# Peptides against a protein of PDB entry 7BBL: the designs that were tried, part 70

Target 1, 86 residues: chain A of PDB entry 7BBL
Amino acid sequence: IAQESLESQEQRARAALRERYLRSLLAMVGHQVSFTLHEGVRVAAHFGATDLDVANFYVSQLQTPIGVQAEALLRCSDIISYTFKP

## One batch from the design tools (peptide; made by RFdiffusion4, then SolubleMPNN)

Design b2_p20_6_s1 (from b2_p20_6, 6 letters changed)
Fold by OpenDDE base, seed 3:
Structure b2_p20_6_s1 (fold): chain B 86 residues (1-86), chain A 20 residues (1-20)
Amino acid sequence: as target 1 above (86 residues)
Amino acid sequence: MTVEEFVARLEAEIAELRAV
């Protein structure tokens, strides 16, 4: 009986994760997002756009513990998770 | 890049992932 190889199964899994990520970005357009960063730091900002390949988040009105930054760049490597209300 | 162009790019990549 023919079985799908481990490599092809992993390929489909990676594609599914990428699609899920892209769909989350579509849902974020025009909304305020809460980002959880390292050591439990949480910030809120309006989502603008991303660099899909480099994984940078371009945001505005970034609310931080020490003030508000009009425009900011968040690196994906610094983000643990994010939530938003549609 | 405009918001419209960004959204279009997202939709295009999603379509490509499903086509393969």
Scores: peptide ipSAE 0.567, ipTM 0.918, DockQ to the pose 0.631
Fold by OpenDDE base, seed 4:
Structure b2_p20_6_s1 (fold): chain B 86 residues (1-86), chain A 20 residues (1-20)
Amino acid sequence: as target 1 above (86 residues)
Amino acid sequence: MTVEEFVARLEAEIAELRAV
């Protein structure tokens, strides 16, 4: 039985991961999200939108260790992980 | 960009991923 190449398998895997990511963003709309940043810093913010090209997060009511920012940008390079309650 | 526009863009890209 014919098997697809490793490269083709990797392409499909990347597409699947991208779809999973995009669906997570859909689920995130309108919710408060907890972000884990570098050096163990954790913040919470209401999700607004992303720049899909770079995956920058545009958020509001960002709760930081030093206070609340009404509007903020979280760069993809700053984010280690995120979680939210659906 | 409105929330509706953002959601529409997400859904469009998801559809494209499945079409290819």
Scores: peptide ipSAE 0.567, ipTM 0.917, DockQ to the pose 0.638
Fold by OpenDDE base, seed 2:
Structure b2_p20_6_s1 (fold): chain B 86 residues (1-86), chain A 20 residues (1-20)
Amino acid sequence: as target 1 above (86 residues)
Amino acid sequence: MTVEEFVARLEAEIAELRAV
């Protein structure tokens, strides 16, 4: 039985992770998402879209400690994690 | 881009990943 190469295994693993990410985006569409940022900062916003390649998050009604921003851009590099209610 | 277009793009990429 021919064994799958390490390169092929890595390719499938990357594809699986990418799919998981994309499915999470699908699940977020039309929902309020809670984002955990650096230094313990937490914000909530309605998810709009991403650019997929850079992973910038385009959101609305961003609730921050100092107020609400109607429209905002969150960079993936600033985000530690996010959660939402499906 | 509309929400519908964004969703369609996501679904298309997912389908492509599985086709490889």
Scores: peptide ipSAE 0.567, ipTM 0.918, DockQ to the pose 0.632
Fold by OpenDDE base, seed 5:
Parts: sequence; C-alpha cells; structure tokens
Structure b2_p20_6_s1 (fold): chain B 86 residues (1-86), chain A 20 residues (1-20)
Amino acid sequence: as target 1 above (86 residues)
Amino acid sequence: MTVEEFVARLEAEIAELRAV
C-alpha cells in the first residue's frame, strides 16, 4: 500500500493551516475585528489588508484604551487572537 | 493596494495551495 511520507503529511498540514488562515482573511475583509493583544489589551478595528509575508494587519478606526487611531498597523507577533462576525 | 487587489492575491495563493 502506497503511503505518504511523514514529510508529505506535514506539508499537507501546513498547507491546510495556511489556507484556513487565508480564508479567514477573506472573510474578514470589510469587517470590524476585535484583537486581543498582550497584557490583556483588547482593540477593535476595521480590517483593510495584510502583508502576507510578514503578516502585518493594516487597519482603520483602531479603538484603543487611549483613543482612536484613524489608520494603524498591527503586527501578527503582537496579536494573541482575533474575532469577528462574518 | 486596493481591496480588490488584496482579495485577488488571497484567492491566487489559495488556488496555488490546492494545486500542489
């Protein structure tokens, strides 16, 4: 019985995760998103776009504890999680 | 980059992932 190598299985798993991520971005376009950052900081913003390589989030109307920023950049490394309503 | 261009880029990469 032909069986996929472990490396091939891992490659498929990575591809599946990447696709899931990209589809979540598609669903996010044009919506307000809630981001959970470090130290329990939570912000909300309208999603614009990302750099797919670096995973920077370009957003607008970023609501932060200290005020609203018209345009902002959130780095994926700063984001613990995010939620949105499709 | 426009929203349309961003969406197109996303869809293109998804298509590539499926092709592999």
Scores: peptide ipSAE 0.566, ipTM 0.917, DockQ to the pose 0.710

Design b2_p20_6_s2 (from b2_p20_6, 7 letters changed)
Fold by OpenDDE base, seed 3:
Structure b2_p20_6_s2 (fold): chain B 86 residues (1-86), chain A 20 residues (1-20)
Amino acid sequence: as target 1 above (86 residues)
Amino acid sequence: MSVEEFVARVEAEIERLRAV
């Protein structure tokens, strides 16, 4: 019986992870997301969209310690983690 | 980019992954 190559298995694994990420974006649409940034800074914002390759987050109603910003761009490199309620 | 357009792009990407 022919067996799937290691390379093919790795390809399927990468595809599965990518799909999981993409589905998480769909779950985030229209919801408020809590972002943890560097130095313990936490912000909340409504998710708008991302650049699928770069993973820039386009958000609205960004709640910062100083006030609310109507529209904002959060770079992936600035984000440590994020959570949301689907 | 509208929400509908974004969703469509993501869904299309998922379909491309499955087609490979």
Scores: peptide ipSAE 0.582, ipTM 0.922, DockQ to the pose 0.714
Fold by OpenDDE base, seed 2:
Structure b2_p20_6_s2 (fold): chain B 86 residues (1-86), chain A 20 residues (1-20)
Amino acid sequence: as target 1 above (86 residues)
Amino acid sequence: MSVEEFVARVEAEIERLRAV
């Protein structure tokens, strides 16, 4: 029985993680998402789209402590975590 | 980009991952 190489195993693992991420994007479509940012800041916004390469989040109706932004871009580097209700 | 276009793009990416 041919053994799968370590490189092949790692490639499959990366592909699995990528797929889970992509499926989470599909699950967020049309939903409000709560984002936890640095310094304990939490915001909520309607998910619009992402950059599949950079993971920028294009959102609408971003609720911030100082008001609501109709359109906004959230960089992945600014996000600690996010959650949503399917 | 519309919601439909975004969904289609994501689904296409998933299919590409599985094809490798």
Scores: peptide ipSAE 0.582, ipTM 0.922, DockQ to the pose 0.688
Fold by OpenDDE base, seed 4:
Structure b2_p20_6_s2 (fold): chain B 86 residues (1-86), chain A 20 residues (1-20)
Amino acid sequence: as target 1 above (86 residues)
Amino acid sequence: MSVEEFVARVEAEIERLRAV
């Protein structure tokens, strides 16, 4: 039985992770998301959209330690993790 | 961009990903 090469397995794994990410975006639509940023900073915001190539998050009602921003951009490089309730 | 447009874009990306 022919065995799939390591690089082919890695390719499938990357594709699976990408699809999982994309499906999570769909699940976020219309929901508030909690983002963990650097230095343990946590913010909450309503998900709007993303740049699928850069993974920038366009959000609204961003709750920060210093106040609320009606509209905001969260860069991929600033985000450590995020959670939300579907 | 509307919600519908964003959803459509993401779904299209998923389909493109599967086609590769």
Scores: peptide ipSAE 0.582, ipTM 0.922, DockQ to the pose 0.606
Fold by OpenDDE base, seed 5:
Structure b2_p20_6_s2 (fold): chain B 86 residues (1-86), chain A 20 residues (1-20)
Amino acid sequence: as target 1 above (86 residues)
Amino acid sequence: MSVEEFVARVEAEIERLRAV
């Protein structure tokens, strides 16, 4: 059989990572997520949706150090990491 | 966008990845 090219292997690896990410989004649906932002700021919010292209997080009940926002948008570039309980 | 619509969109994207 024809040997798979390095490029093809990399493509499959990228696809696998993308699928893993997408499935993690499904796991977050309906759950509260804790986000770590820059300067050690941590917030919690209920996950609503994302823009699959830009990876903006549309959330509700965003708990910040200065109060709660009913609806909010978190940009992927602002997020260092996030955790949630499935 | 509703939760159902979002879920459907994500699932469709997963299917597209597998089809390529």
Scores: peptide ipSAE 0.583, ipTM 0.922, DockQ to the pose 0.694

Design b2_p20_6_s3 (from b2_p20_6, 7 letters changed)
Fold by OpenDDE base, seed 1:
Structure b2_p20_6_s3 (fold): chain B 86 residues (1-86), chain A 20 residues (1-20)
Amino acid sequence: as target 1 above (86 residues)
Amino acid sequence: MTVEEFVARLEAEIEELRAV
């Protein structure tokens, strides 16, 4: 039985992580999402879409400490985590 | 891009990943 190479295993692992990420985006559709940003900043917004290449989050009704922004862009690099109710 | 188009894109990429 041929042994799977380390490179192949790593490729599968990366693919699995990517799929998990994409499935999380699917699950977010139609839901208000709470985003945790740096320095403990937490915002809530309705998820709209992403730019899959750049991983920008296009959201609406972004609730921030200083008010609500109708339309907003969140950079994935600024997002530590997110939660939502399925 | 509509929500439907976005969902379709996600599902398409997921399918491609699974096909590898």
Scores: peptide ipSAE 0.563, ipTM 0.917, DockQ to the pose 0.732
Fold by OpenDDE base, seed 4:
Structure b2_p20_6_s3 (fold): chain B 86 residues (1-86), chain A 20 residues (1-20)
Amino acid sequence: as target 1 above (86 residues)
Amino acid sequence: MTVEEFVARLEAEIEELRAV
C-alpha cells in the first residue's frame, strides 16, 4: 500500500486547518466575539468581516478596559484566541 | 464589502479547498 508522503500529509493538514478557520468565520457573522489579546487582555466585539489574506478582523462595538469603540480593527498578530456563542 | 459578499467569499474559498 502506497504511503502518503510527509509533505502531502502536511498539505492536507494545512488545508483542513484553513477550512476550519473559514467555517469559524462563517459562524461568527453577526455575533459578538470574545478576543484574547497579548498580556491576557480580553475584549468583546461584534464581528463584521476579515481580510482573508491578512486575517485582520473588522469589528464593531469593541469593548475594551478603557471604553467602547464603535468601529475597530484587530490585527491577526494581536489576537491569541477567540470564542463566541453561535 | 457587504455581509453577503463576505459570506460568498468565505464559501467560495471553502469549496476551492475541497476541490484540491
Scores: peptide ipSAE 0.556, ipTM 0.916, DockQ to the pose 0.636
Fold by OpenDDE base, seed 3:
Structure b2_p20_6_s3 (fold): chain B 86 residues (1-86), chain A 20 residues (1-20)
Amino acid sequence: as target 1 above (86 residues)
Amino acid sequence: MTVEEFVARLEAEIEELRAV
């Protein structure tokens, strides 16, 4: 019986991770999302869209410790994690 | 990019991934 190559297994694993990420984006469309940033900073914002390749998050009504920003851009590299109620 | 277009793009890529 022929066995799947290591390269093929890795390709399937990468595809599975990408799909999980994309499905999370799909689930958060139109919802308020809580983002955890560096140094323990947490913000909440309504998710609008993202650049799928660059992973820039375009959000609105960003609640920060010092006020609300109507429109904002969050870099994926600045985000540790996020949660939301689907 | 409208919300509908963004959602459609997400769904299209997911489908491509599943098609191997």
Scores: peptide ipSAE 0.561, ipTM 0.917, DockQ to the pose 0.676
Fold by OpenDDE base, seed 2:
Structure b2_p20_6_s3 (fold): chain B 86 residues (1-86), chain A 20 residues (1-20)
Amino acid sequence: as target 1 above (86 residues)
Amino acid sequence: MTVEEFVARLEAEIEELRAV
């Protein structure tokens, strides 16, 4: 039985992680999502779309401590985690 | 880009990942 190379194993692992990420985006479409940002800041927004290459989140009705932004851009680097109700 | 186009793009990439 031919052994799978280390490079092939790593490639499959990356593909699995990418698929899980993409499926989470599919589940988020049309839903309000709660984002946990740095310094314990939490915001809620309606998910619109992402840039799949850069992982920018295009959202609407972003609820922040200082008010609501009709349209907003969240960068993946600013996000610690997110959750939503299906 | 419409929501439908975005969803279609996501699904297409998922299919490509599985084909490998």
Scores: peptide ipSAE 0.559, ipTM 0.917, DockQ to the pose 0.676

Design b2_p20_6_s4 (from b2_p20_6, 8 letters changed)
Fold by OpenDDE base, seed 4:
Structure b2_p20_6_s4 (fold): chain B 86 residues (1-86), chain A 20 residues (1-20)
Amino acid sequence: as target 1 above (86 residues)
Amino acid sequence: MSVAEFVAALEARIAELRAV
């Protein structure tokens, strides 16, 4: 019988990945997260929230190479990857 | 924004994703 197109399958796959991403943000709340940024910079911070379009990360206790910032903003576009333990 | 508000916002975003 008829099957959905390859394009439709890819669309569903992208949607699934997007949902996984958003759910990871939910799981991140209240946890310390390790962020890998551009140019080899690695920081750790307690995740608070993002803005509505998930463009910015609002974090606390940001551990940077030169010190700790009580409150900080990380742009999603500057983040290569992140890891945390739920 | 409170944790509750943030959670609600993300859940709404996820729901929108499924609806499309």
Scores: peptide ipSAE 0.556, ipTM 0.910, DockQ to the pose 0.529
Fold by OpenDDE base, seed 3:
Structure b2_p20_6_s4 (fold): chain B 86 residues (1-86), chain A 20 residues (1-20)
Amino acid sequence: as target 1 above (86 residues)
Amino acid sequence: MSVAEFVAALEARIAELRAV
């Protein structure tokens, strides 16, 4: 019985994770999201959109440790994790 | 881009992942 190669299995696993990520962005639209950034910094903001390659997050009412920004841009590379209520 | 356009763009990206 033929069996998938390890490489093929890993490719499918990566594709599944990517889809789950993109679907989480869809669920995030219009909601407040809590972001964990580097060095333990935590912020909350209303999610608006990303650019087409999902390199940047466009958010509003960004609550930071030192104040609130009405409009802000978060680089995806700076985000460790996020949580929200869909 | 509008919210509708953004949603459509993400759906397109998801569809591309399923292409074989």
Scores: peptide ipSAE 0.555, ipTM 0.908, DockQ to the pose 0.554
Fold by OpenDDE base, seed 1:
Structure b2_p20_6_s4 (fold): chain B 86 residues (1-86), chain A 20 residues (1-20)
Amino acid sequence: as target 1 above (86 residues)
Amino acid sequence: MSVAEFVAALEARIAELRAV
């Protein structure tokens, strides 16, 4: 049996992680999500949608330390991690 | 884009990942 190349293994791993990410987006539709941003900033917001190509997050009721924004945009590059209750 | 359209788009992206 032929061994799978390192390149092929890495490609499969990347595809698996991408699928996991996309499925998490499916799961969070309509839910409140807690986001960890840079500089230790944590916010919570109701998930609306993303730009699938750029991965911008379109959210509502964004809770920040200084108030609530009705509508907001979070760039993927601003987000370190997120958590939510399915 | 509606919620239904967004969901459909995500599912399409996932399907594409599995395509050769």
Scores: peptide ipSAE 0.554, ipTM 0.907, DockQ to the pose 0.611
Fold by OpenDDE base, seed 2:
Structure b2_p20_6_s4 (fold): chain B 86 residues (1-86), chain A 20 residues (1-20)
Amino acid sequence: as target 1 above (86 residues)
Amino acid sequence: MSVAEFVAALEARIAELRAV
């Protein structure tokens, strides 16, 4: 009886999480997304696209505590979490 | 890059994950 190795199981788990992440990006296309940043800062923006390798978020109408930016770039390293309504 | 191209790129990336 063949048995999947622990490494293979971990690889499948990582792949599943990565797919979940990528599908969330698909789902947020064209929608307003709420981002939680460091120090409790929360912003909202319309999601446009990402750079899949660099993990930059290209957004529009970024609502910040000090105003609205028509076009903006959010770095993945600045983002703690996000929520949106598909 | 258009929205359609971006979506296609994401779908391709997902397909790559499943192929591994």
Scores: peptide ipSAE 0.554, ipTM 0.910, DockQ to the pose 0.647

Design b2_p20_7_s1 (from b2_p20_7, 10 letters changed)
Fold by OpenDDE base, seed 2:
Structure b2_p20_7_s1 (fold): chain B 86 residues (1-86), chain A 20 residues (1-20)
Amino acid sequence: as target 1 above (86 residues)
Amino acid sequence: SEARVRELEAEYRRIAAAFA
């Protein structure tokens, strides 16, 4: 029985994670998303798109503690988690 | 799989374009 190499196993694992991420993005398109940022800051916005390479989030109607931004760019590094209603 | 990933990316590009 042929054994899958460690490199191949890791590649499959990365593919699985990427797949889950992409499925999440597909589900988010056109929906309002709630983001949890640093310092407990939570914002809500309409999902526009992401950069598939960098994972930047392009959103609209971003509701922040100080007001609403028509359009905004959220970096993945600034996001702790996000949730949405399909 | 990598093939599935490529497929999903293509789907995303199509769907995202509709909402852009």
Scores: peptide ipSAE 0.398, ipTM 0.854, DockQ to the pose 0.807
Fold by OpenDDE base, seed 3:
Structure b2_p20_7_s1 (fold): chain B 86 residues (1-86), chain A 20 residues (1-20)
Amino acid sequence: as target 1 above (86 residues)
Amino acid sequence: SEARVRELEAEYRRIAAAFA
């Protein structure tokens, strides 16, 4: 009986992870998101869009410790984690 | 699958554009 190659298995695994990520983005659209940044800093903002390749987050009404920023760009490298209510 | 990924990306672009 034929056996799926290791390369094919890895390809399916990568596709599954990408699919999970995309589904999370779909659920995030139009919702407020809470971001955990470095040094324990946590901010909240309305999700606008993201670059599918680079994963830059374009947000509005960013609530920071010192005030609200109307528009902001959060780089993926600055984000430790994020949560949202779908 | 790659086909499903492309489909989801297209769906995201459509929905995100509606909320932009």
Scores: peptide ipSAE 0.391, ipTM 0.852, DockQ to the pose 0.786
Fold by OpenDDE base, seed 5:
Structure b2_p20_7_s1 (fold): chain B 86 residues (1-86), chain A 20 residues (1-20)
Amino acid sequence: as target 1 above (86 residues)
Amino acid sequence: SEARVRELEAEYRRIAAAFA
């Protein structure tokens, strides 16, 4: 069979990672998510949606150290990590 | 696969729209 090029191998690898990411997003919809932000700040919120190209997180009931925001936008660049229970 | 990615993105847009 034909030898797969390095470029096509990389494309498949990227696609696999993207697929994994998308499946995790699907699992996240409708669930509470815990975010770790800069300086060790941790917040929790209900996941609404993301911008698929920018990875902005649109959330509700964001619990912050200084109060709760009914609706909020978290930029991917502000997030160190996040966890959730499917 | 890239095709599967496109399908998943479409699915996500449909489902997430209900929560946006």
Scores: peptide ipSAE 0.393, ipTM 0.853, DockQ to the pose 0.880
Fold by OpenDDE base, seed 4:
Structure b2_p20_7_s1 (fold): chain B 86 residues (1-86), chain A 20 residues (1-20)
Amino acid sequence: as target 1 above (86 residues)
Amino acid sequence: SEARVRELEAEYRRIAAAFA
């Protein structure tokens, strides 16, 4: 039987990861999200939207150690990890 | 699959727009 090439396998793997990411975004819409940033800084905010190409996070009511920002943009490069409750 | 990815991206754009 024919076996899928390594290149094809990698392509499917990338698609699977992208699909998982998108499903997470869909579940995240309208919910508060906790972000872990550099130096162990943790913030919470309401998810608004993302830039699907760049993966920037547009959020509202961002709770930071120095106060709350009504609107904010979190760059993918600034985010270590994030969690949320569906 | 890649086709599913395109569908999900379209779905996200629709839903996210409603919450923006």
Scores: peptide ipSAE 0.391, ipTM 0.853, DockQ to the pose 0.819

Design b2_p20_7_s2 (from b2_p20_7, 10 letters changed)
Fold by OpenDDE base, seed 5:
Parts: sequence; structure tokens; C-alpha cells
Structure b2_p20_7_s2 (fold): chain B 86 residues (1-86), chain A 20 residues (1-20)
Amino acid sequence: as target 1 above (86 residues)
Amino acid sequence: SEERVRRLEEEYRRIAAAFA
């Protein structure tokens, strides 16, 4: 039996990570999520949607240190980490 | 698998659209 090439192995690895990511997104829909941004800023919001290329997070009721925004867009590059309760 | 990924993406699009 022929073994997978390095490229094929990498494809499977990427697919596995992508699958895990998508499953987490599905679990996140409709739930509040907490984001850690740069400079230690922490915000909470209701998850709306994301770009499938992981470019942006579209959220609602964003709670920031300076107030609440009904709707907001968070760029993935500005997010250090995030957590949510399934 | 890449096929599962594609199916999950489609599922996400449907759910996200309904949620929005």
C-alpha cells in the first residue's frame, strides 16, 4: 500500500483543523462570546457570523469598555483569543 | 476530509443566514 505524500498529509491536516473550526462556529451561533483584543482589552458580544476565510466576526450587543454597540465588526487580526459556552 | 469540510461550510451558511 502506497503511503501518503507529504503534501497529501498536509492537506488532511488542514482539513482536520478546518473541520474543527467549523464545528466550533456552529456551536457558537446564537451564543455570547468573549474576545480578548490587543492591549488586554476584553469585550463580550453575541455571535452573529464570520467570514469563512476567518477575516471578520460579525457580532451584536458588543460590550466594550466605553459602551455597548448594537452591531459591530471585529477583524480577526485584532483578536488575540475568544471563548464561549456551547 | 475535504468533503466533510465542504458540507460543514454549507451547513454553516444555512444556519448563519437563518440567524441573521
Scores: peptide ipSAE 0.396, ipTM 0.860, DockQ to the pose 0.847
Fold by OpenDDE base, seed 4:
Structure b2_p20_7_s2 (fold): chain B 86 residues (1-86), chain A 20 residues (1-20)
Amino acid sequence: as target 1 above (86 residues)
Amino acid sequence: SEERVRRLEEEYRRIAAAFA
């Protein structure tokens, strides 16, 4: 039986992860999102858009421990994880 | 599927524009 190459298996895995990510973004549009940043800092904001290539998050009404920012940019490197309610 | 990925990205661009 022919075996799929390791490279092909990895390609499928990457595609699956990308698809999962994109589906989550689609569900996220227009909703409030909670982000976990470094040092356990947690913030909430309204999701605006992302840079699909870099995974930058453009958000509004960012609620931080020290105040609210009307508009903000969260870089992929800033974010540990995020959750939202579809 | 890279084809599905492309379609999803296009869908995102289309609907996310309203919330930018």
Scores: peptide ipSAE 0.395, ipTM 0.859, DockQ to the pose 0.830
Fold by OpenDDE base, seed 2:
Structure b2_p20_7_s2 (fold): chain B 86 residues (1-86), chain A 20 residues (1-20)
Amino acid sequence: as target 1 above (86 residues)
Amino acid sequence: SEERVRRLEEEYRRIAAAFA
C-alpha cells in the first residue's frame, strides 16, 4: 500500500480547513454576527457577504459603541474573532 | 476535496447574492 505523499496530505488539510470556513459562512448568511475587534471593541451586525479570497465582511445594521451604521465593511485585518448562532 | 470546496463556493455565491 503506497503511502500518501506529504504534498497530498497538506493539500487535503488545506481543503478541509477551507471547507470548514465555507460551511461557517453559509451558516452565517441571514444571521447576526458578533465581532471582536482591536482595543477590546465588540460589535454586532447582520451578515451580508464576504470576499471568498480576502475575507472582507460586508454587513448591515452594524451596532458600534457610538451608534448604528446601516451598511459597513469590516476588513479582515481589523477582526480578531467572530461568533454567531446558526 | 477541491471539488467539494468549489461546490460550496458556488453555493455561497448564490445564497449570499440574495442577501447583498
Scores: peptide ipSAE 0.396, ipTM 0.860, DockQ to the pose 0.886
Fold by OpenDDE base, seed 3:
Order: structure tokens, then C-alpha cells, then sequence
Structure b2_p20_7_s2 (fold): chain B 86 residues (1-86), chain A 20 residues (1-20)
């Protein structure tokens, strides 16, 4: 019986995760995104772009508890989760 | 596959540019 190697299985898993991420980015383009940051802070902004490797989020009209920031950079490390309406 | 991932990245660059 032929069995796929562990290395091949891991490669498929990594590829699947990367594909899921990329498809989510594609669906996010042109939409408003809600981010949950540390300490339960929630903000909303218009999606601009990301760094495909670093996963920085470049957004506009960032709505924060203390006001609106026209342009902003959100690092992946600062984000707990995010949602959007496709 | 790596090829599929590459195509998705290219698609993202193309579509994202329209909203930049």
C-alpha cells in the first residue's frame, strides 16, 4: 500500500493554510474590516492592502475609540482577530 | 500546490491594485 510521506503531508497542510489565507485576502479587497485588538479594543477600517509575507494591514479611515485615523498600519502581532462582510 | 499559491498571490496583486 502506497503511503504519502510525512514531509508531503506537512507540505500539503502548509499549502492549504496559505491558500486559505490568500483567498480570504481576495475576498477582503474593497471591504470594511473589523479588527479586534489587545484588551478587547475593536476598530473598523477600509481594507487597503497587506504585505503578503509580513502580514501588515494597510487600512484607511480607521475608526478608533478616540477618533478616526485617515491612514494606518496594523501589524499582525497587534491583531487578535478580524472579520468582514464579503 | 506551490503553483496554485503563486497564482493566487498574482491574482491578489492584480485585484488589490484596483483598490489602492
Amino acid sequence: as target 1 above (86 residues)
Amino acid sequence: SEERVRRLEEEYRRIAAAFA
Scores: peptide ipSAE 0.393, ipTM 0.859, DockQ to the pose 0.722

Design b2_p20_7_s3 (from b2_p20_7, 10 letters changed)
Fold by OpenDDE base, seed 5:
Structure b2_p20_7_s3 (fold): chain B 86 residues (1-86), chain A 20 residues (1-20)
Amino acid sequence: as target 1 above (86 residues)
Amino acid sequence: SELRVAELEAEYRRIAAAFL
């Protein structure tokens, strides 16, 4: 079979990452998500929605080291990674 | 299992910006 160019392979990889991200957002709706922030801070919260334009996560029941916030906004730029159970 | 936001979201933003 024909060998894909490096450019085509990279294009597919980027598309896969975009789809993975978007599908993860859909999958986490209504679920508790664990967020790893900078400086080793970890928080858990129920995912509500995102503002993809502003790159914000709208969450509820945010469990932080110093307490729980009923409603909160997490900036994507502050998040290193996240994980959740579908 | 763990999703790295910087990697995934950055790629999305780069593509979105191309259509603004």
Scores: peptide ipSAE 0.092, ipTM 0.617, DockQ to the pose 0.059
Fold by OpenDDE base, seed 3:
Structure b2_p20_7_s3 (fold): chain B 86 residues (1-86), chain A 20 residues (1-20)
Amino acid sequence: as target 1 above (86 residues)
Amino acid sequence: SELRVAELEAEYRRIAAAFL
């Protein structure tokens, strides 16, 4: 029986990672996400969508230290980390 | 594009804890 080549194994692994990422984005839609920003700022918001080309996060009901913003745009570069429950 | 998707995926790996 022929053994699968290393290159073929790596290609399957990359494809699996890409699928996992895309499924994660779909799982976030409509759910509350916790974002950690610079200077120790943490906010929560409902995820709407992301822009693949510009790396923006479009969110709603953004909970900030001073109140709630109905609609907001978060730059991916401003985010240190984020977590969510699928 | 596939390239833009790959770039954003790299950012995702940096800042996200994935449970899927």
Scores: peptide ipSAE 0.025, ipTM 0.585, DockQ to the pose 0.061
Fold by OpenDDE base, seed 4:
Structure b2_p20_7_s3 (fold): chain B 86 residues (1-86), chain A 20 residues (1-20)
Amino acid sequence: as target 1 above (86 residues)
Amino acid sequence: SELRVAELEAEYRRIAAAFL
């Protein structure tokens, strides 16, 4: 049998990452998400939505080192990573 | 499992832009 080319493997890998991202956004709606920001800052918030171009995360109950914000906007450029429990 | 935004966001934005 023919082995899949490296180019084809890379294409599938990119598609899988895009699907994983989209599914994660759908799965995290209404759940508390832990965000890792720059300089080692970590916050927790309930995910609401992103804008259409995925530039911002709209969240609620944002827990920061200085208190809790009922509603907040997290810029994607400020976020290194996130994790959550479905 | 942790998701890294830098690895995912740019690809997603390109897809979203196709619908604008």
Scores: peptide ipSAE 0.086, ipTM 0.614, DockQ to the pose 0.073
Fold by OpenDDE base, seed 1:
Structure b2_p20_7_s3 (fold): chain B 86 residues (1-86), chain A 20 residues (1-20)
Amino acid sequence: as target 1 above (86 residues)
Amino acid sequence: SELRVAELEAEYRRIAAAFL
């Protein structure tokens, strides 16, 4: 049996991380999610969908320091991390 | 385009499966 190349191993690892990430997004459905953004900004919202092309999250009930927004977009690149109670 | 996470997961799962 041929030994898997390093490149193949790296691709497998990246693919696994991508799948894990997406599964976490599935798991957050129906739960309020706390998003940590840059500069210590934290918002809470419910995840709805994503735009792969633009890398946006479509969220609802976005709680910000200045109020609640029924529908909003969060740029994935602006999200440092998120937590939720499964 | 707008996609549900489940749809996106399916896509990445297919990609990942090629390396598993």
Scores: peptide ipSAE 0.029, ipTM 0.550, DockQ to the pose 0.119

